# Peptides against a protein of PDB entry 1EBD, part 1

All scores and structures are predictions.

Target 1, 138 residues: chain A of PDB entry 1EBD
Amino acid sequence: KASYEGKVAAEAIAGHPSAVDYVAIPAVVFSDPECASVGYFEQQAKDEGIDVIAAKFPFAANGRALALNDTDGFLKLVVRKEDGVIIGAQIIGPNASDMIAELGLAIEAGMTAEDIALTIHAHPTLGEIAMEAAEVAL
Unless a header shows other numbers, all headers, positions and changes below count from the first letter of the chain.
Peptide ipSAE was made for these designs. It is ipSAE averaged over its two directions, with the distance scale d0 held at 1.0 Angstrom where the peptide's residues are scored. Compare it between designs on one protein only; published cut-offs may not apply.
The geometry check fails a fold that doesn't show the stated peptide or that is severely misdrawn somewhere.

## One batch from the design tools (peptide; aimed at target 1 A19 V23 E108)

Design b1_p8_1 (made by RFdiffusion4)
Pose (drawn by RFdiffusion4):
Structure b1_p8_1 (pose): chain A 138 residues (1-138), chain P 8 residues (1-8)
Amino acid sequence: as target 1 above (138 residues)
Amino acid sequence: LPVIERPV
């Protein structure tokens, strides 16, 4: 957040019609099962008065997570029911800090569960759980 | 700083 604004400030000073414009910022916590979040939590969304569905997919089902032998965790997609647009995501499990980037790019650009579900992911990887979760969302 | 807010 600080670095982004740093650029916006200098650009505004120079005359560039720069402004602060992002739909979300990811936050990561390096706990044992590292966790990452971006966008709305399922509860924040409905407290905001938004009809959102949530899809939750476990690492226990992913093949790479079994190979890593760390199966405690999940990925959650908070999806606007009215248009399938993803507005929040939460990952708890190995490499959540890295996996969060894909869901983050999707939120920033206003993509849908289908947009992600129709994207072929690598197998066997953890990042593909997002594919399976969006499939669950659909 | 100028801000652009996008609704949900």

Design b1_p8_1_s1 (made by RFdiffusion4, then SolubleMPNN; from b1_p8_1 with I4K E5V)
Fold by OpenDDE base, seed 4:
Structure b1_p8_1_s1 (fold): chain B 138 residues (1-138), chain A 8 residues (1-8)
Amino acid sequence: as target 1 above (138 residues)
Amino acid sequence: LPVKVRPV
């Protein structure tokens, strides 16, 4: 956010048209475990009358998390049930602060759970948990 | 959030 707003301000000062039009702004807490969120929480979507699938996959089932001995937490996708579009994601666990960027891209692009499920993730990686959670949403 | 809808 702040670093990006700084670029927008620099472009505006340089006389370039600049706009901030984000669908989703990531929020990160660098705790142990790390916490990251982008887009809707499940309850926020429900409160707005959006029918959602909340797909959750635990780091305890991720091969890379097991190899790192860091298996606390989970990834949650919030998927709009009508069309399978990803509208939110939450990560609690290892590397959540960096892993949220894939899901931020997916939300900004208007991608579905199927788009992530059909994307080849390297095995074993922490990022593979996004694919596993997307498969749960199908 | 403004959510992109895929045309079905």
Scores: peptide ipSAE 0.013, ipTM 0.384, DockQ to the pose 0.096
OpenDDE base, seeds 1, 2, 3, 5: peptide ipSAE 0.043, 0.018, 0.025, 0.031; ipTM 0.489, 0.417, 0.477, 0.470; seeds 1, 2, 3, 5 fail the geometry check

Design b1_p8_1_s2 (made by RFdiffusion4, then SolubleMPNN; from b1_p8_1 with I4V E5V)
Fold by OpenDDE base, seed 1:
Structure b1_p8_1_s2 (fold): chain B 138 residues (1-138), chain A 8 residues (1-8)
Amino acid sequence: as target 1 above (138 residues)
Amino acid sequence: LPVVVRPV
């Protein structure tokens, strides 16, 4: 946010058209395991009357997490059931702080769970868990 | 302590 707002301010001062618009602000806790979130939590969506699919995939089933012996936690997608659009994500596990960026991009772009499920992720990677969670949402 | 980073 502040870094992005700083760029927008610099562009505006330079006479370039620029706007601060964002749907999803990531939040990260650098714990062990790491915690990251972007967009809606499942309960927040429900409280707003959004019918959602909460797709959850565990790091214990991720090939890279197994190879690293770091299998604690999960990825959760919050998917709007009407159209399959990703409206939130939560990650607890290895590299959650960096992995949330893909899902932040997906939410800001209005992507579906199908878009993520059909995106080829490198095997074996931690990021592949996003694809696995997206497949659960289909 | 875990650091909470919010890109605000």
Scores: peptide ipSAE 0.037, ipTM 0.537, DockQ to the pose 0.040
OpenDDE base, seeds 2, 3, 4, 5: peptide ipSAE 0.024, 0.029, 0.031, 0.029; ipTM 0.392, 0.514, 0.507, 0.508; seed 3 fails the geometry check

Design b1_p8_1_s3 (made by RFdiffusion4, then SolubleMPNN; from b1_p8_1 with I4R E5V)
Fold by OpenDDE base, seed 4:
Structure b1_p8_1_s3 (fold): chain B 138 residues (1-138), chain A 8 residues (1-8)
Amino acid sequence: as target 1 above (138 residues)
Amino acid sequence: LPVRVRPV
């Protein structure tokens, strides 16, 4: 957020037309395990009357997390049922602070769970958990 | 939040 707003401000000072237009802002807590979120939480979507699928996949089932001996937590996708569009994501676990960027991109682009499920993730990686959670949402 | 929807 602040770094992005700083770029927009620098462009405006330079006389370039610039606007802050984002669908979602990532929030990160650098705890152990790390916590990251972008877009809607499941309850926030429900409170707004959005019918959602909450697809959850645990790091305990991720091959890279097992190899690192760091299997605490999960990834959760919040998917709109009407069209399969990803409207939120939460990660608790290893590298959550960096992994949230893929899901931030997916939300900003209006991607579906199918788009993530059909994206080849390298095996074994922590990022592969996004594909696994997307498959749960199909 | 605003949600981008793909054109159907």
Scores: peptide ipSAE 0.025, ipTM 0.433, DockQ to the pose 0.103
OpenDDE base, seeds 1, 2, 3, 5: peptide ipSAE 0.021, 0.022, 0.027, 0.027; ipTM 0.419, 0.445, 0.490, 0.469; seeds 3, 5 fail the geometry check

Design b1_p8_1_s4 (made by RFdiffusion4, then SolubleMPNN; from b1_p8_1 with I4V)
Fold by OpenDDE base, seed 4:
Structure b1_p8_1_s4 (fold): chain B 138 residues (1-138), chain A 8 residues (1-8)
Amino acid sequence: as target 1 above (138 residues)
Amino acid sequence: LPVVERPV
């Protein structure tokens, strides 16, 4: 956030039109396990009256996480039930800080759980957990 | 120690 706002400020000073207009700003904690979030939490969506599906997939079921012996945590998708649009994601686990960027892109683009489920993820990867969680949301 | 680094 601050680094990006710094670029926008520098561009504005240079006389270039620039804006920060993001639907979703990622939040990351580089703990062990890592924690990342983008968009809505399930409860925030419910408090705003959004009917949501919370699709959760554990790293204990991910082939890459098993191979790394780092299987703590999960990915959660928060999917708007009306149209299947991804409105939030939370990751607790290995590489959560980098993996959240795919889901940030999906939210900013207005993608559905089906769009992620139909995206080919390399096997075995940590990233395929997003596809597995998206399949749970269908 | 888990370092709480925050994205800049």
Scores: peptide ipSAE 0.032, ipTM 0.534, DockQ to the pose 0.031
OpenDDE base, seeds 1, 2, 3, 5: peptide ipSAE 0.032, 0.024, 0.024, 0.029; ipTM 0.571, 0.435, 0.557, 0.617; seeds 1, 3 fail the geometry check

Design b1_p8_2 (made by RFdiffusion4)
Pose (drawn by RFdiffusion4):
Structure b1_p8_2 (pose): chain A 138 residues (1-138), chain P 8 residues (1-8)
Amino acid sequence: as target 1 above (138 residues)
Amino acid sequence: SLKFISRP
């Protein structure tokens, strides 16, 4: 957040019609099962008065997570029911800090569960859980 | 101050 604004400030000073414009910022916590979040939590969304569905997919079902032998965790997609647009995501489990980037890019650009579900991911990887979660969302 | 743009 600080670095982004740093650029916006200098650009505005120079005359560039720069402004602060992002839909979300990811936050990561390096706990044992590292966790990452971006966008709305399922509860924040409905408290905001938004009809959102949430898809939750476990690492226990992913093959790479079984190989890593760390199966405690999940990925959750908070999706606007009215248009399938993803507005929040939460990952708890190995490499959540890295996996969060894909869901983050999706939120910033206004992509849908289908957009992600129709994207072929790597197998066997953790990042593909996003694929399977969006499939669940659809 | 900075100019802000909000999006849903």

Design b1_p8_2_s1 (made by RFdiffusion4, then SolubleMPNN; from b1_p8_2, 4 letters changed)
Fold by OpenDDE base, seed 5:
Formats: structure tokens, C-alpha cells, sequence
Structure b1_p8_2_s1 (fold): chain B 138 residues (1-138), chain A 8 residues (1-8)
């Protein structure tokens, strides 16, 4: 967030169009496996002095990923320790490009890992991996 | 490919 706000401010000062002040902007690499990210990476949060939990869950432990025979990669949540708020997420794996949207919404809404952990996800789905990673953060 | 959501 702070880095993005700083960028928006710098662009505004330079006479460029300012971006809307959103908390998270998703980025996707359509590789095989796909890579998606929203909000903070763990190291970015640490570099800003934010104490974080990095909760990681592998697709190899996801029932839908197993059924699809596509189990490479993981989901990582970056959770602020002070209040359990999700401030970032990374996904490497099947459907990462679409799955990142749930986590983008969670970040924009200021949700906690507990909020995601207590959200019922359909079984078996790739989306359950977000719930599983959230449980790791608790 | 790389995709970023652009904000106005």
C-alpha cells in the first residue's frame, strides 16, 4: 500500500494522471503454471517494517488440484501479525489468474485470515486452497 | 504474457 501511494503521489507531482487510491493492484503472469500476485509480497512487507505471517499451502494437498493432475505450486497469504489482516497474496498454480480475485477482494475489504478461514468454500475446488492457507495463518 | 490491472 505505502509503495503504491508513494508511486501515485510521485506521478501526480510529475503531472501524470493519478491512479485511484486502491489498496491492491493484481498482477498476473500467464505462464505454465500461472503466477498471480496482489498486495504485499512477504519481503516487501518486511522491508516496510510490517511484522507478517507468511502462510503457504501447496496445490499438492488440494483435492481439486489432485483430481486435475495439476498440483504444482502453492498459495501464499501475507498476513499482518498485529491484527490478522491479509495484506498480500501470491499464487503459483492452476487458475492463479482468476483465483487471485478473491484475495484481492479480501485485501480491499480489510479482511482477516480468520474471515477467509471461516468462509465456506465449495469442495472439492481450487479455491479451498485460500481457506487452507488462511487456516495456516491462525 | 504479463497483465497488470491499470488504475485511472
Amino acid sequence: as target 1 above (138 residues)
Amino acid sequence: SLAYVRRP
Scores: peptide ipSAE 0.017, ipTM 0.513, DockQ to the pose 0.049
OpenDDE base, seeds 1, 2, 3, 4: peptide ipSAE 0.011, 0.009, 0.013, 0.011; ipTM 0.491, 0.471, 0.457, 0.475

Design b1_p8_2_s2 (made by RFdiffusion4, then SolubleMPNN; from b1_p8_2, 3 letters changed)
Fold by OpenDDE base, seed 5:
Structure b1_p8_2_s2 (fold): chain B 138 residues (1-138), chain A 8 residues (1-8)
Amino acid sequence: as target 1 above (138 residues)
Amino acid sequence: SLKYVYRP
């Protein structure tokens, strides 16, 4: 957030049009395993009265994670039942800090679990876990 | 183990 706002400010000072326009801000804990989150947690959505599907897929079932011998954790998608829109995501596991960006994009773009499920992810990659979790949500 | 927390 601060970096993004700094960029907007710098562009404004330089005479270029720019605006702050975001829905979700990622949070990352650089632990081992890494933790990353964007948008709603499941309980936050429920507390706000949003009916959600929490779709979880473990890294233990991911081909790349197995190949890397780093299979701790999972990816969770928080999907609004009404329209299938992804409103949150959490990742505990390898490369979570970078992988959260795809899901941040999905949330900002108003994408559905179906959109992610129908997006071809290379095999084997850590990133395909997002597709797998999206399929769980369908 | 925790290394650090980042808030963008």
Scores: peptide ipSAE 0.037, ipTM 0.649, DockQ to the pose 0.036; fails the geometry check
OpenDDE base, seeds 1, 2, 3, 4: peptide ipSAE 0.037, 0.026, 0.028, 0.035; ipTM 0.652, 0.597, 0.600, 0.636; seeds 1, 2, 3, 4 fail the geometry check

Design b1_p8_2_s3 (made by RFdiffusion4, then SolubleMPNN; from b1_p8_2, 5 letters changed)
Fold by OpenDDE base, seed 5:
Structure b1_p8_2_s3 (fold): chain B 138 residues (1-138), chain A 8 residues (1-8)
Amino acid sequence: as target 1 above (138 residues)
Amino acid sequence: SLAYVYRK
């Protein structure tokens, strides 16, 4: 079971297709930097014919990341263009394994990029990067 | 470096 889950996680992080019932299940690689994903990858969405906006924001531009001297990576939101709904997210960077939870919630709740953009995030925090990426998607 | 892989 554990081995299977590990394999599935690795494949998911690598961008392999997931069953519909697994789309909303987060996948995390506890590496340095950490990697996390939930929902669609950009290419997966495109392969399914979904017109998406891929909005990426780098940790190098995040105040908390700068303060932590840990600025590698980025957050990417995959946003369905027709309605602005967030359908996927990927994070490579500090605390990605924890930060993915916000985006998992957003996806499950059917939130839009606007919803995230309009959600006040404390400053300075790593979490702001989600808001910043959402603003990019607008 | 990879330390752990997890899903679900």
Scores: peptide ipSAE 0.024, ipTM 0.591, DockQ to the pose 0.043
OpenDDE base, seeds 1, 2, 3, 4: peptide ipSAE 0.030, 0.027, 0.031, 0.030; ipTM 0.626, 0.611, 0.603, 0.618; seeds 1, 2, 3, 4 fail the geometry check

Design b1_p8_2_s4 (made by RFdiffusion4, then SolubleMPNN; from b1_p8_2, 4 letters changed)
Fold by OpenDDE base, seed 3:
Structure b1_p8_2_s4 (fold): chain B 138 residues (1-138), chain A 8 residues (1-8)
Amino acid sequence: as target 1 above (138 residues)
Amino acid sequence: SLKYVKRE
């Protein structure tokens, strides 16, 4: 966020039109395992009266994670029940700091769990865990 | 939604 806002400020100083316009800001902790989050946590959604599905899939069931011998953690999607729109995501596990970007894009674009489930992900990759979690939400 | 695009 700070880096993005700095870019906007630099453009303004240079005399070019610029604006900060975003919906979801990612949060990352570079621990072992890494932790990443974007949008709503499940409890935050419930506190606001949003009926949600929390779809969880473990890295222990991911082919790439098994090949890397790094299977701790999971990916969780927070999906609004009414229309299937993804409103949040959390990842604890390998490469979570980079993988959260796909879910950030999905939230910014107003995508559904079905959209991700129908997106072909390369096999075997860590990223295909997003597809697996999306299928759980269906 | 991509699901609708794919069904076209």
Scores: peptide ipSAE 0.031, ipTM 0.624, DockQ to the pose 0.028
OpenDDE base, seeds 1, 2, 4, 5: peptide ipSAE 0.025, 0.014, 0.015, 0.010; ipTM 0.608, 0.591, 0.607, 0.395

Design b1_p8_3 (made by RFdiffusion4)
Pose (drawn by RFdiffusion4):
Structure b1_p8_3 (pose): chain A 138 residues (1-138), chain P 8 residues (1-8)
Amino acid sequence: as target 1 above (138 residues)
Amino acid sequence: LKYIEREV
């Protein structure tokens, strides 16, 4: 957040019609099962007065997570029911800090669960859980 | 700074 604004400030000073414009910022916590979040939590969304569905997919079902032998965790997609647009995501489990980038790019650009579900992911990887979760969302 | 407000 600080670095982004740093650029916006200098650009505005120079005359560039720069402004602060992002839909979300990811936050990561390096706990044992590292966790990452971006966008709205399922509760914040509804409290905001938004009809959102949430899809939750476990690492226990992913093959790479079984190989890593760390199966405690999940990925959650908070999706606007009215248009399938993803507005928040939460990952708890190995490499959540890296996996969060994909869901983050999707939120910033206004993509849908289908956009992600129709994207072929690597197998066997953890990042693909996002594919399976969006499939669950659909 | 200038901000761009977004609707959810």

Design b1_p8_3_s2 (made by RFdiffusion4, then SolubleMPNN; from b1_p8_3, 5 letters changed)
Fold by OpenDDE base, seed 5:
Structure b1_p8_3_s2 (fold): chain B 138 residues (1-138), chain A 8 residues (1-8)
Amino acid sequence: as target 1 above (138 residues)
Amino acid sequence: LKYVKHKF
């Protein structure tokens, strides 16, 4: 957030077209487990009148998380029901701070849950949890 | 297999 806002401010001062999109800016807390979020929270989308699917997948069901003995938490996708577009994601668990970048890209690109579900993720990885959560949203 | 996901 602050780094991006600083860039946008510098671009605006330089006379370049620049806008702050607060929806797609990731937020990370480097706790144990890590917490990351991008886009809408489920409740935020509901408060704005967006009909959403909240697809949740636990790290306890992820093969890499099991192999690491680090299975706390989950990934949640917030998917707009009308068109299947991903509008938000939350991760609580191992490597959440880095894993949120894939979902930030997906939101910025206007990708659907189907697009992620059809994307081949390396096996076994923590990143597969995004694909598993996307499959839950279908 | 360690590196192959099987969808059953």
Scores: peptide ipSAE 0.014, ipTM 0.454, DockQ to the pose 0.015
OpenDDE base, seeds 1, 2, 3, 4: peptide ipSAE 0.012, 0.013, 0.013, 0.012; ipTM 0.530, 0.557, 0.584, 0.440

Design b1_p8_3_s3 (made by RFdiffusion4, then SolubleMPNN; from b1_p8_3, 5 letters changed)
Fold by OpenDDE base, seed 5:
Structure b1_p8_3_s3 (fold): chain B 138 residues (1-138), chain A 8 residues (1-8)
Amino acid sequence: as target 1 above (138 residues)
Amino acid sequence: LKYVKHKI
């Protein structure tokens, strides 16, 4: 947020057309395990009357997490049932702070759980957990 | 990609 707004402000001062246009702002806590979130939490979506699927996949089932001996936590996708669009994501686990960027992109682009499930992720990686959670949402 | 493994 602040860095992005600073860029927009610098571009505006330089006489370039620029605007702040974003749907989702990532939030990160650099704990052990790391916590990251973007878009809706499941309860926030429900409180707004959005019918959602909460698809959860554990790092204990991720091949890279097992190889790293760091299997705590999970990824959760918040998927709108109407159209399958990803509207939120939460990660608790290894590299959550960096991994949230893929899901931020997916939300900003209006991607579906199917789009992520059909995206080939390298194996074994932590990132493939996003694909696994997307498959749970289908 | 050469030398990249993917989930099958």
Scores: peptide ipSAE 0.023, ipTM 0.507, DockQ to the pose 0.019
OpenDDE base, seeds 1, 2, 3, 4: peptide ipSAE 0.008, 0.018, 0.007, 0.017; ipTM 0.397, 0.543, 0.390, 0.433

Design b1_p8_3_s4 (made by RFdiffusion4, then SolubleMPNN; from b1_p8_3, 4 letters changed)
Fold by OpenDDE base, seed 5:
Structure b1_p8_3_s4 (fold): chain B 138 residues (1-138), chain A 8 residues (1-8)
Amino acid sequence: as target 1 above (138 residues)
Amino acid sequence: LKVVKHEV
């Protein structure tokens, strides 16, 4: 957010038209384990009357997390039931601060859980947990 | 950068 707004402001000062139009702003806590979120939490969606699937996959079942000996936490997708569109994601675990960017892109693009489930992720990677959580949402 | 140790 602040870095992006700073770029837009610098472009405007330079006389270039720049726009800020975004659906989702990532939030990151650089803890151990790391915490990241983008879009809706499950409860926020429910409080707005959105019928959601909360698909959760643990890092303890991820091959890369096992190889790193860092298996604490999970990824959660918040998927709108009506159309399968991803409206939120939360990650607690290894590299959560970087891994949230894929899910931020998916939300901004209006992608479905099926779109992520059908996207080939490299094996073994931490990123596969997004695919695995998307499969849980189907 | 805020490093927080979570004991759960």
Scores: peptide ipSAE 0.017, ipTM 0.490, DockQ to the pose 0.026
OpenDDE base, seeds 1, 2, 3, 4: peptide ipSAE 0.016, 0.009, 0.022, 0.015; ipTM 0.406, 0.393, 0.489, 0.401; seeds 1, 3 fail the geometry check

Design b1_p8_4 (made by RFdiffusion4)
Pose (drawn by RFdiffusion4):
Formats: structure tokens, C-alpha cells, sequence
Structure b1_p8_4 (pose): chain A 138 residues (1-138), chain P 8 residues (1-8)
């Protein structure tokens, strides 16, 4: 957040019609099962008065997570029911800090569960859980 | 105009 604004400030000073414009910022916590979040939590979304569905997919089902032998965790997609647009995501499990980038890019650009579900992911990887979760969302 | 998104 600080670095982004740093650029916006200098650009505004120079005349560039720069402004602060992002839909979300990811936050990561390096706990044992590292966790990452972006966008709305399922509860914040409804409390905001939004009809959102949530899809939750477990690492226990993913093949790479079984190989890593760390199966405690999940990925959650908070999706606007009215248009399938993803507005929040939460990952708890190995490499959540890296996996969060994909869901983050999707939120910033206004993509849908289908956009992600129709994207072929690597197998066997953890990042693909997002593919399976969006499939669940659909 | 400035806009800030959600930060958990």
C-alpha cells in the first residue's frame, strides 16, 4: 500500500493525472499453515448488503497437498451471486501467500468464477485448487 | 478520483 501510493504521489506531483485505484490488496500471514486473504470475507460481503455465495475447497483433496503431507487448509471464493464476479478469496494452507496472487489478479480485473474455472491449471499443484473451487462455485 | 479497495 505504501509503495503504490508512493508512485501515485510522484506522478500527481509531475502532472500525471494519477489516482489511487485498486479494488483490493492481499494480506498474508506467515503462520504454520500460512494464510492469505484478498477482497471481502464471506461475512463482510453480506453485512455490506451483498448477495454472495461462497465456495470452499479443501487441500485434503488436492494431490500435491497430499505429497507435501500438509492437508490442513482450504480455499474460499466469495462470489457475487448476481454476476458470478469474484470479490474476495481466502486461502489457508501451504504456499497460500503465492497462490493468493492469481485470485488477487482476478478480483482486480473483475473476473468470474467461470473465468477461472475455464482456465486450465497445472497438475498436480496447489494453485489448481482455485480451479476446483471455482468449479464448485459454478 | 481516488479509490481504495478492500484490505483484510
Amino acid sequence: as target 1 above (138 residues)
Amino acid sequence: SNREGVIP

Design b1_p8_4_s1 (made by RFdiffusion4, then SolubleMPNN; from b1_p8_4, 4 letters changed)
Fold by OpenDDE base, seed 1:
Structure b1_p8_4_s1 (fold): chain B 138 residues (1-138), chain A 8 residues (1-8)
Amino acid sequence: as target 1 above (138 residues)
Amino acid sequence: ADRRGVLP
């Protein structure tokens, strides 16, 4: 966020049209395990009256996490039930700080859980958990 | 396509 705001400011100073406009701002805590979030939490969506599917998949069921012996945590997708659009995601686990970027992209683009479920992820990878969680949301 | 207008 700060780096993006700095870029927008630099562009504005240079006379280029630029605006700070975010649908989804990632938040990361570099703990062990790492924590990352983007968009809505499930409860935030419910408090706003949005009917959501909370699709959760554990790292304990991810082949790469098993191979790395780092299986704590999960990925959660917050999916709008009406149309399957992803409106939020949370990750607690290995490489959460980097893995959140795919989900940030998906939210910013207005993608559905089906879009992620139908995207081939390399096997075995930690990132494959996003596809698994998306399949849960279908 | 940018579908951000679909988001609440």
Scores: peptide ipSAE 0.019, ipTM 0.537, DockQ to the pose 0.098
OpenDDE base, seeds 2, 3, 4, 5: peptide ipSAE 0.014, 0.014, 0.015, 0.012; ipTM 0.548, 0.537, 0.559, 0.524

Design b1_p8_4_s2 (made by RFdiffusion4, then SolubleMPNN; from b1_p8_4, 4 letters changed)
Fold by OpenDDE base, seed 5:
Order: C-alpha cells, then structure tokens, then sequence
Structure b1_p8_4_s2 (fold): chain B 138 residues (1-138), chain A 8 residues (1-8)
C-alpha cells in the first residue's frame, strides 16, 4: 500500500492527476498456499446487484500442478452474466501471486471469459487453469 | 495482504 500511495502522492505534488481509476487492484498473501485476488469477489458483485457466474477450476485437475505435487486450491473467475466480462478473480494455490497478473490484465482490459478461453496457454502449465476456468464460465 | 507487491 505505502509505495503505491507514495507514487500517487508524488504525481499530485507534480501537478498531475492524483489518481487513475483502476478497475482492479491485486491483493496477495504469500502464504502456503498463496492467495491472490483482483476485482470483485462473487459476494461483492451480488451485494451490488450484479448477476454473475462464479467459474471455479481446481488445481487438482491441472496437469502442471499434478506434476509439481502441488494441487491444493483453485482459480475462480467472477464473470458478469450480461456480457461475459470478467470482473473479478481469486486464486488459491501454486504461484497465485504471479498468476493473478494475467487476470488483472484481463479485467483492466474489459476482456470476456471467451477471450481467455480462446487464448492458447502452454501445456502443461499452471496458467492453463485460467483458460479452464474461463471455459467453465461459457 | 499486499497490493501491487507492496506490504500492508
């Protein structure tokens, strides 16, 4: 938090706009397993009256996670039903802290679950779980 | 939880 606030403060001091409205600010907990989130949680979207699909895919079904013997957790996409736009994501599992970046980019760009589902991910990788969760949302 | 790689 502090370094981001410091950057915003420096921009304000320089006479620039003090904030860019970001749709998604990632939050990470470097636990075992790692936890990462960006955008809406499913309940937050529901509380705001957004009709959502919560698409969940487990690391236990990911080929790379199996090969690494690290299969705890899941990826969840929160997808707006009206247009298929990804508005949130949560990852609990291996490399969640790095993997959240793809989904942060997708949310900031206004991408759909279809956009992620149609993106070729290397096999076998942990990153395929984003594609698999996106396919669940279709 | 950290945000954008920043400790709380």
Amino acid sequence: as target 1 above (138 residues)
Amino acid sequence: ADRRGVEP
Scores: peptide ipSAE 0.019, ipTM 0.531, DockQ to the pose 0.081
OpenDDE base, seeds 1, 2, 3, 4: peptide ipSAE 0.013, 0.016, 0.012, 0.014; ipTM 0.506, 0.504, 0.479, 0.509; seed 2 fails the geometry check

Design b1_p8_4_s3 (made by RFdiffusion4, then SolubleMPNN; from b1_p8_4, 5 letters changed)
Fold by OpenDDE base, seed 5:
Structure b1_p8_4_s3 (fold): chain B 138 residues (1-138), chain A 8 residues (1-8)
Amino acid sequence: as target 1 above (138 residues)
Amino acid sequence: ADKRGVLP
């Protein structure tokens, strides 16, 4: 957020139109486990009257997480029911700070849960959890 | 078309 705001400010100072409207700005807490979020939380979407599916998949069911003995937490996708578009994501667990970038890209691109579910992720990786959560949303 | 869908 701060880095983005700095870029917007620099563009404004340079006389460029300040209008890059991103849908999703990631937030990360480098705790143990790490926490990351982008876009809507489930409750925020509900409070705004958006009918959503909250698709959750635990790291305890991820092969790479098991191999690393780091299985705390989950990935959650917030998916708009009307069209299957991903509007938010939360990750608590290993590598959450880096993994949130894929989901930020998906949200900014207007991707659906199906798009992520049909994206092949390398096996075994932590990243597969995004695909697994997307499959839950279908 | 709205590529990102309409978010409120």
Scores: peptide ipSAE 0.015, ipTM 0.501, DockQ to the pose 0.100
OpenDDE base, seeds 1, 2, 3, 4: peptide ipSAE 0.014, 0.013, 0.012, 0.015; ipTM 0.492, 0.539, 0.528, 0.533

Design b1_p8_5 (made by RFdiffusion4)
Pose (drawn by RFdiffusion4):
Structure b1_p8_5 (pose): chain A 138 residues (1-138), chain P 8 residues (1-8)
Amino acid sequence: as target 1 above (138 residues)
Amino acid sequence: SLKRITRP
């Protein structure tokens, strides 16, 4: 957040019509099962008065997570029911800090569960759980 | 201050 605004400030000073414009910022916590979040939590969304569905997919089902032998965790997609647009995501499990980037790019650009579900992911990887979760969302 | 844009 600080670095982004740093650029916006200098650009505005120079005359560039720069402004602060992002839909979300990811936050990561390096706990044992590292966790990452971006966008709305399922509860914040509804409390905001939004009809959102949530899809939750477990690492226990992913093959790479079994190989890593760390199966405690999940990925959650908070999706606007009215248009399938993803507005929040939460990952708890190995490499959540890295996996968060894909969901983050999707939120910033206003993509849908289908956009992600129709994207072929690597197998066997953890990042593909997002594919399976969006499939659940659909 | 900085100009800001908010999107849903």

Design b1_p8_5_s1 (made by RFdiffusion4, then SolubleMPNN; from b1_p8_5, 5 letters changed)
Fold by OpenDDE base, seed 2:
Structure b1_p8_5_s1 (fold): chain B 138 residues (1-138), chain A 8 residues (1-8)
Amino acid sequence: as target 1 above (138 residues)
Amino acid sequence: PLPVVRRP
């Protein structure tokens, strides 16, 4: 957030068209486990009248999380039901601060849960949790 | 103020 707002401010001062999109700005808490979020929470989407699928996948079902002996938490995708577009994501778990970047990209690009589900993720990785959560949203 | 964009 603050780094992005600083770039947007510098561009605006330089006379370039610039805007801040707060929907695609990630929020991270470096706790144990880590917490990350980008885009809509499920309740925010519902309060705006968006019909959503909330797909959840646990770290305890991921081969990399098991191999690390760090299986606490989950990934949640917030998917717009009418078109399958990803509008939000929340992660609680190991490396959530880095894992949120893929989902931030997906939201910025207007990607669907199908686009993520059909993307080959390296095995075994924590990144596969995004793919598995996308499959749950189909 | 900087323009704030929200996507639905």
Scores: peptide ipSAE 0.016, ipTM 0.426, DockQ to the pose 0.689
OpenDDE base, seeds 1, 3, 4, 5: peptide ipSAE 0.011, 0.016, 0.012, 0.008; ipTM 0.488, 0.480, 0.497, 0.425

